# Designs tried in a protein design run: peptides against a protein of PDB entry 3QIS. Part 341

Target 1, 334 residues: chain A of PDB entry 3QIS
Amino acid sequence: PSLELSRREFVFENVKFRQLQKEKFQISNNGQVPCHFSFIPKLNDSQYCKPWLRAEPFEGYLEPNETVDISLDVYVSKDSVTILNSGEDKIEDILVLHLDRGKDYFLTISGNYLPSCFGTSLEALCRMKRPIREVPVTKLIDLEEDSFLEKEKSLLQMVPLDEGASERPLQVPKEIWLLVDHLFKYACHQEDLFQTPGMQEELQQIIDCLDTSIPETIPGSNHSVAEALLIFLEALPEPVICYELYQRCLDSAYDPRICRQVISQLPRCHRNVFRYLMAFLRELLKFSEYNSVNANMIATLFTSLLLRPPPNLMARQTPSDRQRAIQFLLGFLL

## One batch from the design tools (peptide; made by RFdiffusion4, then SolubleMPNN)

Design b2_p29_8_s1 (from b2_p29_8, 16 letters changed)
Fold by OpenDDE base, seed 5:
Structure b2_p29_8_s1 (fold): chain B 334 residues (1-334), chain A 29 residues (1-29)
Amino acid sequence: as target 1 above (334 residues)
Amino acid sequence: SWHEEDLKLFEEIRKEFEELKKKEKEEKK
């Protein structure tokens, strides 16, 4: 069997978080026998491609003189955004198109990624007074490393933040402030807030706006701004309630005094974001007659975002653990 | 109450960012 490929080199320019890009090519059976094709893992890889890449179809049969279109889809989800923001991973891959009893055909994938405030740590974002697209990638790496060290110091209660001449970090990320302040000003009376989905085009505009500017107003509907806040919280590499405190939150869920003590042990930026969000959500709940928002709905929605199980425990979360996690948040909303 | 302390923090954050946003507008003019 043999194939002819219309293209073997693919460039994905300006790849962004949640923005699908597609490149297409054709494969043709120029042989005299039917052939089966498949994308196969390289040596030592478990998958035929990186998590942000997909081939469609990834396998198939071709009769003699048959041609099929293959789509290469690049999509950066919450699962790939953090490693691309840090430059740990890049928009580079090699695909192996295998022909059964035939040859291997190599495809080169390349491109560039544009960093997002989505999938960036709260600690790093509190140090970013400018939009992330204005920050040099080298400085992003330094900010993440410094943020990790400051998180560890904060958890160990060892060093008071020496008020040295370094620019004081923001109390919360400017991106969270922009989203929450918009919702607080304009969305408290919005019917079905956090229940109606946003528009995908508006979500992309909001993400691009937050990555590139400090806007006067966030573009899009209140529903899109509300969903952008949820996406932001979901994409955080470390949730607002740090993984180290997860079990203690569950254990304290029915004692409001202990719950507050657990929150007081969060790193400063995480604690401020948590308290800021809880203050906003309590204010939103005062308008329940207008927005149809209730404490149980909010607690259920935000629990999965704010109080995530550590990756090693995700597969073991019981219904009891979920209920305790919801109860923990309810104690801050009531 | 702790609710009042969180509301105070909320208003402090809001004020700080409104002041930062004003400065950025002045620097862009």
Scores: peptide ipSAE 0.414, ipTM 0.887, DockQ to the pose 0.863
Fold by OpenDDE base, seed 3:
Structure b2_p29_8_s1 (fold): chain B 334 residues (1-334), chain A 29 residues (1-29)
Amino acid sequence: as target 1 above (334 residues)
Amino acid sequence: SWHEEDLKLFEEIRKEFEELKKKEKEEKK
């Protein structure tokens, strides 16, 4: 069996978080026998492609002289955004298109990623007084390393670094402030807030706006701004409540005094973001007659974002653990 | 109360960022 490929080199320029890009090519059976094709893992890989790449179809059957279109889809989700922001991964891959009883065809994937404030740590963002796209990549790496060291020192109750020489970090990320301040000013009376999905085009505009500017106003509907806040919280590499405190939150869920003590042990940026969000959400709940928002809905929604189980425990989360996690958050909303 | 302390922090953060946003507008002019 043999194939003819219309293209073997693919370039994905300016790849962004949650922005789908597609490149298409054709494969043709120029042989005299039917052939089965599939994308296969390289010798040391478990998957045929990186997590941000997909082929569609990834396998198929071609009769003699048959042609099929294959789409190469690049999509950076929450699962790939952090490693691309840090430069640990890049928009580069090699795909192996295998023919059953035939030869391999190699496809080269290349491109560039544009960093996002989505998927960046709260600690790093508190050090970024400028939009992330204005920060040199070398400085992003340094800010992430310094942010990790500060988090670890804060969790270990080590003496904070000398306040004297570095620019004072922000109390919360400017991106969180922009989102929450918009919702607080304009969305308290919005019917079905956090219940109605945003528009995908508006979400992309909000992400691009936060990555590139400090806007006067966030573009899009209140629903899109609300969903952008949820996406931001979901994309955090470390949730607002650090993984190290997850079990203590569950254990304290029915004692409001212990819950407050657990939150006081968060790194400063995480603690400030948590308290800032809780103050906003309590204010939003005062307008429940207008926005149809209730404490149980908010607690259920935000618990999954703010109080995530550690990756090693995620598969073992019981319904009781989820209820304790919700109860923990309810103690801050009521 | 804890709610009053969080509301105070919320208003302090809001004020700090409104001041930061004003400075950035002044620097861009």
Scores: peptide ipSAE 0.410, ipTM 0.885, DockQ to the pose 0.881
Fold by OpenDDE base, seed 2:
Structure b2_p29_8_s1 (fold): chain B 334 residues (1-334), chain A 29 residues (1-29)
Amino acid sequence: as target 1 above (334 residues)
Amino acid sequence: SWHEEDLKLFEEIRKEFEELKKKEKEEKK
């Protein structure tokens, strides 16, 4: 068996968070026998490709002189955005197209990723006074390392925040401020806020706007701005409530005094974002007659975003644990 | 109250960023 490939080198330029890119190629059975093809893992890999890449179809049969189109789909989700932002991973891969009882065909994937404020840590974003696309990649790495060290110092309560540092961090990320301040000014009377989905084109414009500028106004509908806030919180590498405090939040869920003490132990950036969001959401709840938003809905929605179980506990989360997590947030909304 | 302290923080954050946004507009002119 043998295959002819129309292309073997693929370049994905300017890959962005949540933007699907597609490159297509053809494979043809130029042999005299039917063949089965499949994409196979390299030696020591569990998957045939990196998490941000997909081949469709990834396997199939070809009759003699049959041709099939294969799509290579590049999509950076919340699961790949953080490692691409840090430069730990890159838009580079090698695919192995295996022919049963035949040869292996190698495909080269290359390209560049454009960093996003989505999937970047709260600590790093608090140090970024400029849009992330204006920050050199080398400085992004340094800001993440410095942010890790400051998080550890804050958790250990070892060092008072040096108020005199020439580069004082922001109290919250500018991206969170832009989203929340827009919603506070324009969306408090928006019917079905956080219930109506945004438009995908508007969501992309909002993401690009936050990555490249400090806008006067965020583009798009209030629904798209609200969904962009949810996407931002979901894409955080560490949730607003740090994984280390997850169990303590559940254990304290019915004692509002202990809940406040747990939140006081968060790193400064995380604590400020949490308190800022809770203040906004309490203000939004005053307009429930206009926006149809209630405390139970908001607590249920934001619990999954703000209070995520540690990865090792995700498979074991009970309905009781979910109810405790909701009750924890309700104590800040009521 | 806790709610008043959070509201104070919310207004402090708003003021800080409105001042930053004014400076950026002045630097671009």
Scores: peptide ipSAE 0.396, ipTM 0.880, DockQ to the pose 0.861
Fold by OpenDDE base, seed 1:
Structure b2_p29_8_s1 (fold): chain B 334 residues (1-334), chain A 29 residues (1-29)
Amino acid sequence: as target 1 above (334 residues)
Amino acid sequence: SWHEEDLKLFEEIRKEFEELKKKEKEEKK
């Protein structure tokens, strides 16, 4: 069996967080026999492609002289954004299109990723006084490495961050401030806030706006701005409540004094973001008659975002653990 | 109360960023 491919090289320029890109090509059975094709893993890989890439269809049958269109879809989710922001991964892959009892055909995937404040650590973002797209990629790597080391020092030593020659970090990321300040100013009376989904186009505009500028106002509806805040919190490599404190939050869930003590042990940026969000959400709850928002809804929604189980425990989260996590947040909302 | 302390932090953050935003607007003029 043999195939003809219309294209073997694909370039995905300016790949962004949550922006789907598609490239298409055709495969044709130029042989005299039916053939089965499939994308197969390389010798040492478990998957035929990287997590941000997919082929559709990834397998199929072709009769003689049949042609099929294959879509190569590039989509950077929360699961790939952090490794792409750090440059640990890149928009590069090789796909192996296998023909049963035939040859392998190699497809080259290349491109560039544009860094996002989504999927960047709170520590790094607190050091970024400029939009992330204005920061050199080399400096982003340094900021993430330094931020990790400072987080660990803050958790282990309770030593004040050495006032080294580095500019004073922001109290919270400017991106969090922009989102929350917008919602606080304009969305407290918004009916069904955090219950109505945003528009995908507006979400992309908000992300691009936060990555490239410090806007006077965030574009889009209050629902889109609210959802962008949720997406931001979900995409954090380290949740607002650090994984190291997860179990202590659950254990303290019914003691408000211990809950506050646990939060006081967060790294400064995480603690400030948590307290800032809780202050905002408590203000939002004063307008429940207008916005239909209640403490149980908010606690349920934000628990999965702020108080994530560590990756090693994620598969073991019990309904009791979830209820404790909700109760922990309720103690800050009431 | 801790609620008042969090609200104070919230207002301090707002003030800091409004000042930052003002500086950026002045530098762009």
Scores: peptide ipSAE 0.409, ipTM 0.885, DockQ to the pose 0.832

Design b2_p29_8_s2 (from b2_p29_8, 15 letters changed)
Fold by OpenDDE base, seed 3:
Structure b2_p29_8_s2 (fold): chain B 334 residues (1-334), chain A 29 residues (1-29)
Amino acid sequence: as target 1 above (334 residues)
Amino acid sequence: SWHEEMEKLFKEIRKEFEEEKKKYHEEKL
C-alpha cells in the first residue's frame, strides 16, 4: 500500500492557552489495494503525539482512489499550560503516520507558544509586577526558580531572604486582584453569579487582557469575569491550599480554630490569596438576596479549586473526604 | 474577630494594589 499526502509540515503560530488552532491535510490511497492508516508512537513514547496535539481521525481505512481529510488540532488545556509557560515543553512534535504492511510518513509540527498568567505559580506571579507578555522569557525562568527556592525555604522555616535588595513581591497576584476587585465592585448584585457560564469569546478576551495589560476595567460580562477566576484557580500548578496541607484541612474541618492555624502555615502568597478570596466571598454572601449565591454553593464550587487532593490521592477521594473539604471552607464563609 | 481581621486584610490588599496600579500607569506615561 502507498499514500499521497497533500502536506507534511505544519506551523502553529501564536498558540495561546484555551485557544483551539486547526491545520488540515489530505491523504489519498494512490494504490490498487485498500489500506489501513494510523498515527503511532515514536520509539520510547507512550502516545502518538504530545498532550496539546490531536489528529482527527487518528486511524482509518482507505479504498483505492479514496481521499480523507485529517485535522491536526492544537489546544493548550490546564494540563499543558504550566510546562509551556516555563519553556519545559515547546510547540514542536513529529507525527508518524503508519500504513499496515506499508511505509511510515513523518509529519513535522512546529510553532510558538505565548506565555499566560494562567497556569503560572502564585509565587512567580507575586514577583511579576508587569503583564507576563512584557516579561522576557529568561526572566520568567528566573522567577520560577526563585519561587521554588522561596517555597522550599518557607517550608524549612528558614529566615526570610534579606528583603533589602529585591523589589517587594505583591501580597497577591495582580491577576487575582483584578478579577476579584472587578467582581467586588460590579458583580455583588449579579443574579446567578458563579452559576451562569461565561461566553467563550469573552473568556479569551479576559485571558488576553490579563496576559498583556493591567486594565482599568476587565472586558466582558460579570459571568465571564467570574468564570475566568474559576479557570485561573483551576489552572494553578499548585492549588491555593498547597497539597502538603490537604489532609490537615480534612482532619481539622470541624474545628474552626485548627482550620485557621492550618491556613496560617501556608506560604505567604498562598495564605494571602486564600484570605483575600474568603473575604471577597463573604462580602458576596451579604448580597445573597440579589445574586442567589449561598454559602453551600460557594463552598462546594471553590472546594474543588482551592482544596484539591494530591494527584496520588485523587483516585481515593471518598464522599466523606469531599464533605470534610466542603466543611473546611464553610468555616471561613459563615 | 477573625472575620474582622480578614476584612481588614482585604481592604489593605486592595489599597496596596491600587497604589501599585497607579505607579505602573505613571511609569507608562
Scores: peptide ipSAE 0.461, ipTM 0.929, DockQ to the pose 0.783
Fold by OpenDDE base, seed 2:
Structure b2_p29_8_s2 (fold): chain B 334 residues (1-334), chain A 29 residues (1-29)
Amino acid sequence: as target 1 above (334 residues)
Amino acid sequence: SWHEEMEKLFKEIRKEFEEEKKKYHEEKL
């Protein structure tokens, strides 16, 4: 069996978080026998491609002189955004298109990724006074390394960040400030806030706006701005409540005094973000007659974002653990 | 109270960032 491929090189320029890109190519059976094709893993790989890439179809049959279009889909989700922001991964891959009882065909995937404030650590974002797209990639690496060291010092020593010769970090990321301040100014009377989905086009405009500017006003509806805040919190590499404190939050869930003591042990940026969000959500709850927002809905929604189980416990989360996590957050909203 | 401390922190953070936002726009002009 043999195949003809219309292309073997694919370039994905300016790949962004949550923006789907597609490149298509054709394969043709130029042989005299039916053939089965499949994308196969390289030696020592578990998957035929990186997590941000997909082939559709990834396998199939071709009769003699039959042709099929294959789509190569590049999509950076929350699961790939952090490693692409740090430069640990890149928009580069090699796909192996295998022909049963035939030969392998190699496809080269290349391109560039544009860093996002989505999927960047709270510590790094507190050190970024400018939009992430104005920060050189070399400086992003330095900011992540410095942020890791300061997180570790904060967890181990409970010492305030040393007011050293470096510019004082922001109390919260500018991106969280922009989203929350917009919602506070314009969305407190918005009916069905956090219950109505945003528009996908508006969400992309909000992400691009936060990555490239410090706007006077965030574009889009209040629903899109509210959903962008949820997406931001979901995409954090470390949740607002650090994984190290997860079990202690569950154990303290029915004692509001112990809950406040657990939150006081968070790194400074995480602690400030948590307190800032709780203050905003409490203000939003004063307008419940207008916005249809209640404490149980907010606690249920934000608990999964702010208080994530550690990766080793995700598969073991009980309904009781989820209820304790909700109860922990309710103690800050009421 | 804890609630009054959070309302104070919320107002302080808002004010600090309005000043940082102003500086950023002044540097671009």
Scores: peptide ipSAE 0.454, ipTM 0.927, DockQ to the pose 0.787
Fold by OpenDDE base, seed 4:
Structure b2_p29_8_s2 (fold): chain B 334 residues (1-334), chain A 29 residues (1-29)
Amino acid sequence: as target 1 above (334 residues)
Amino acid sequence: SWHEEMEKLFKEIRKEFEEEKKKYHEEKL
């Protein structure tokens, strides 16, 4: 069996968070026998491609002289955004198209990723006074390394954040402020806020706006701005309540004094973001007659974003753990 | 208020960024 491929080299330029890109090619059975094709893992890989890449179809049968279109889809989700922002991963891969009883055909994937404030740590974002696309890649790496070290020092209570010669970190990321400022000014009376989904095109415009500028106004509907805040919080590599405090939040859920003490132990940026979001959400709840937003809905929605179980405990989260997590957050909304 | 304190701070940050941009454009002309 043999295949002819219309293309073997693919370049994905300017790959962005949540923006689907597609490249297509054809495979043709130029042999005299039916053949089965499949994308196969390389030696030592568990998957045929990186998490941000997929082939569709990834396997199939071709009759003699049959041709099939294959789509290569590049999509950076929350699961790949952090490692691409740091430059730990890149838009580069090799796909192996295997022909049963035939040859392997290699496809080269290349391109570039454009960094996003989505999927960047709160610590790094608190050190960025300018949009992430205006920050040199070398400085992004340094900011992430410094942010990790400062988080560790803060958690260990070993060193007060030395107000030393480095620019003083922001109290909260500018991206969170921009989203919350917009919602506070324009969305407090918005019916079904956080209940109605945003538009995908508007969400992409909001992401691009936050990555490239410090706008006076965020583009899109109040629903799209609200959903962008949810996406931002979901995409954080470390949730607003750090994984290290997750269990203590659950254990304290019915004692408001202990809950406040647990939050006081968060890293400075995480603590500030938490307090800022809780202040905003309490303000939003004053307009419940207009926006149909209630404390139980908000607590249920934001608990999954702000108080995520550590990756090792995700599969073990009980209904009781979820209820305690909601109760913990309710103590800051009421 | 919680919002007014943040609004003041981020208006300063926006102003600093726009001043830096202006300076960079003036240095390239």
Scores: peptide ipSAE 0.311, ipTM 0.827, DockQ to the pose 0.124
Fold by OpenDDE base, seed 1:
Structure b2_p29_8_s2 (fold): chain B 334 residues (1-334), chain A 29 residues (1-29)
Amino acid sequence: as target 1 above (334 residues)
Amino acid sequence: SWHEEMEKLFKEIRKEFEEEKKKYHEEKL
């Protein structure tokens, strides 16, 4: 069996968070026998491609002289964004197109990723006074490493971090400020806020706007700005409530005094973001007659974003744990 | 109260960012 491939080299320029890119190629059975093709893992890999890449179809049959179009889809989700932002992973892969009883065909995937404030740590973003696209990639790595070390020090030591010669960090990320300030100014009277989805094109414009600028106004509908806030919170490598405090939040869920004490133990940036969001959401709830937003809806929505179970507990989350998590957040909204 | 402290923090953060936003736009001119 043999195949002819129309292309073997693929370049994905300017790959961005949540922006789908597609490259297509054709495979043709130039033999005299039916062929089965499949993308197969390399010797040390569990998957035929990296998590941000997909082939469609990834397997199939071709009759003699039959042709099929294969789409190579590049999509950076929340699951790949952090590793790409840090430069730990890159838009590079090799695909192995295997022919049953035939040879392997290698496809080269290359490209560049454009860093996003989405999927970047709250600690790093608090040190970024400029848009992330204005920050050198080398400095992003240093900011993430320094942010991790400061988070650990702040959790272990009640001692103020020494005023090293580093510029004073922002109290919250500018991106969170921009999103929340927009919603506070323009969306408090928006009917069905956080209930109506945004437009995908507007979401991409909002992401690009936050990555590249400090805008006067965020583009798009209030629904798109609201959804962008949800996407931002979901894409955080560490949730606003750090994984280390997850169980304590559940255990305290019915004691508002203990809940406040747990929040006081968050790293400064996480604590400030949590308090800032709660203040905003409480303000939004004053307009419930206009925006149809209630505390139970908001608590249910934001709990999954702010109070995520640690990866080791994610498969074990009970309905009771979810209800306790909602109750924890309700104690800040009411 | 805790709510008053959060509202104060919210106002302080908003003010600080309006100042940082202003500086950023002044530095781009």
Scores: peptide ipSAE 0.457, ipTM 0.928, DockQ to the pose 0.828

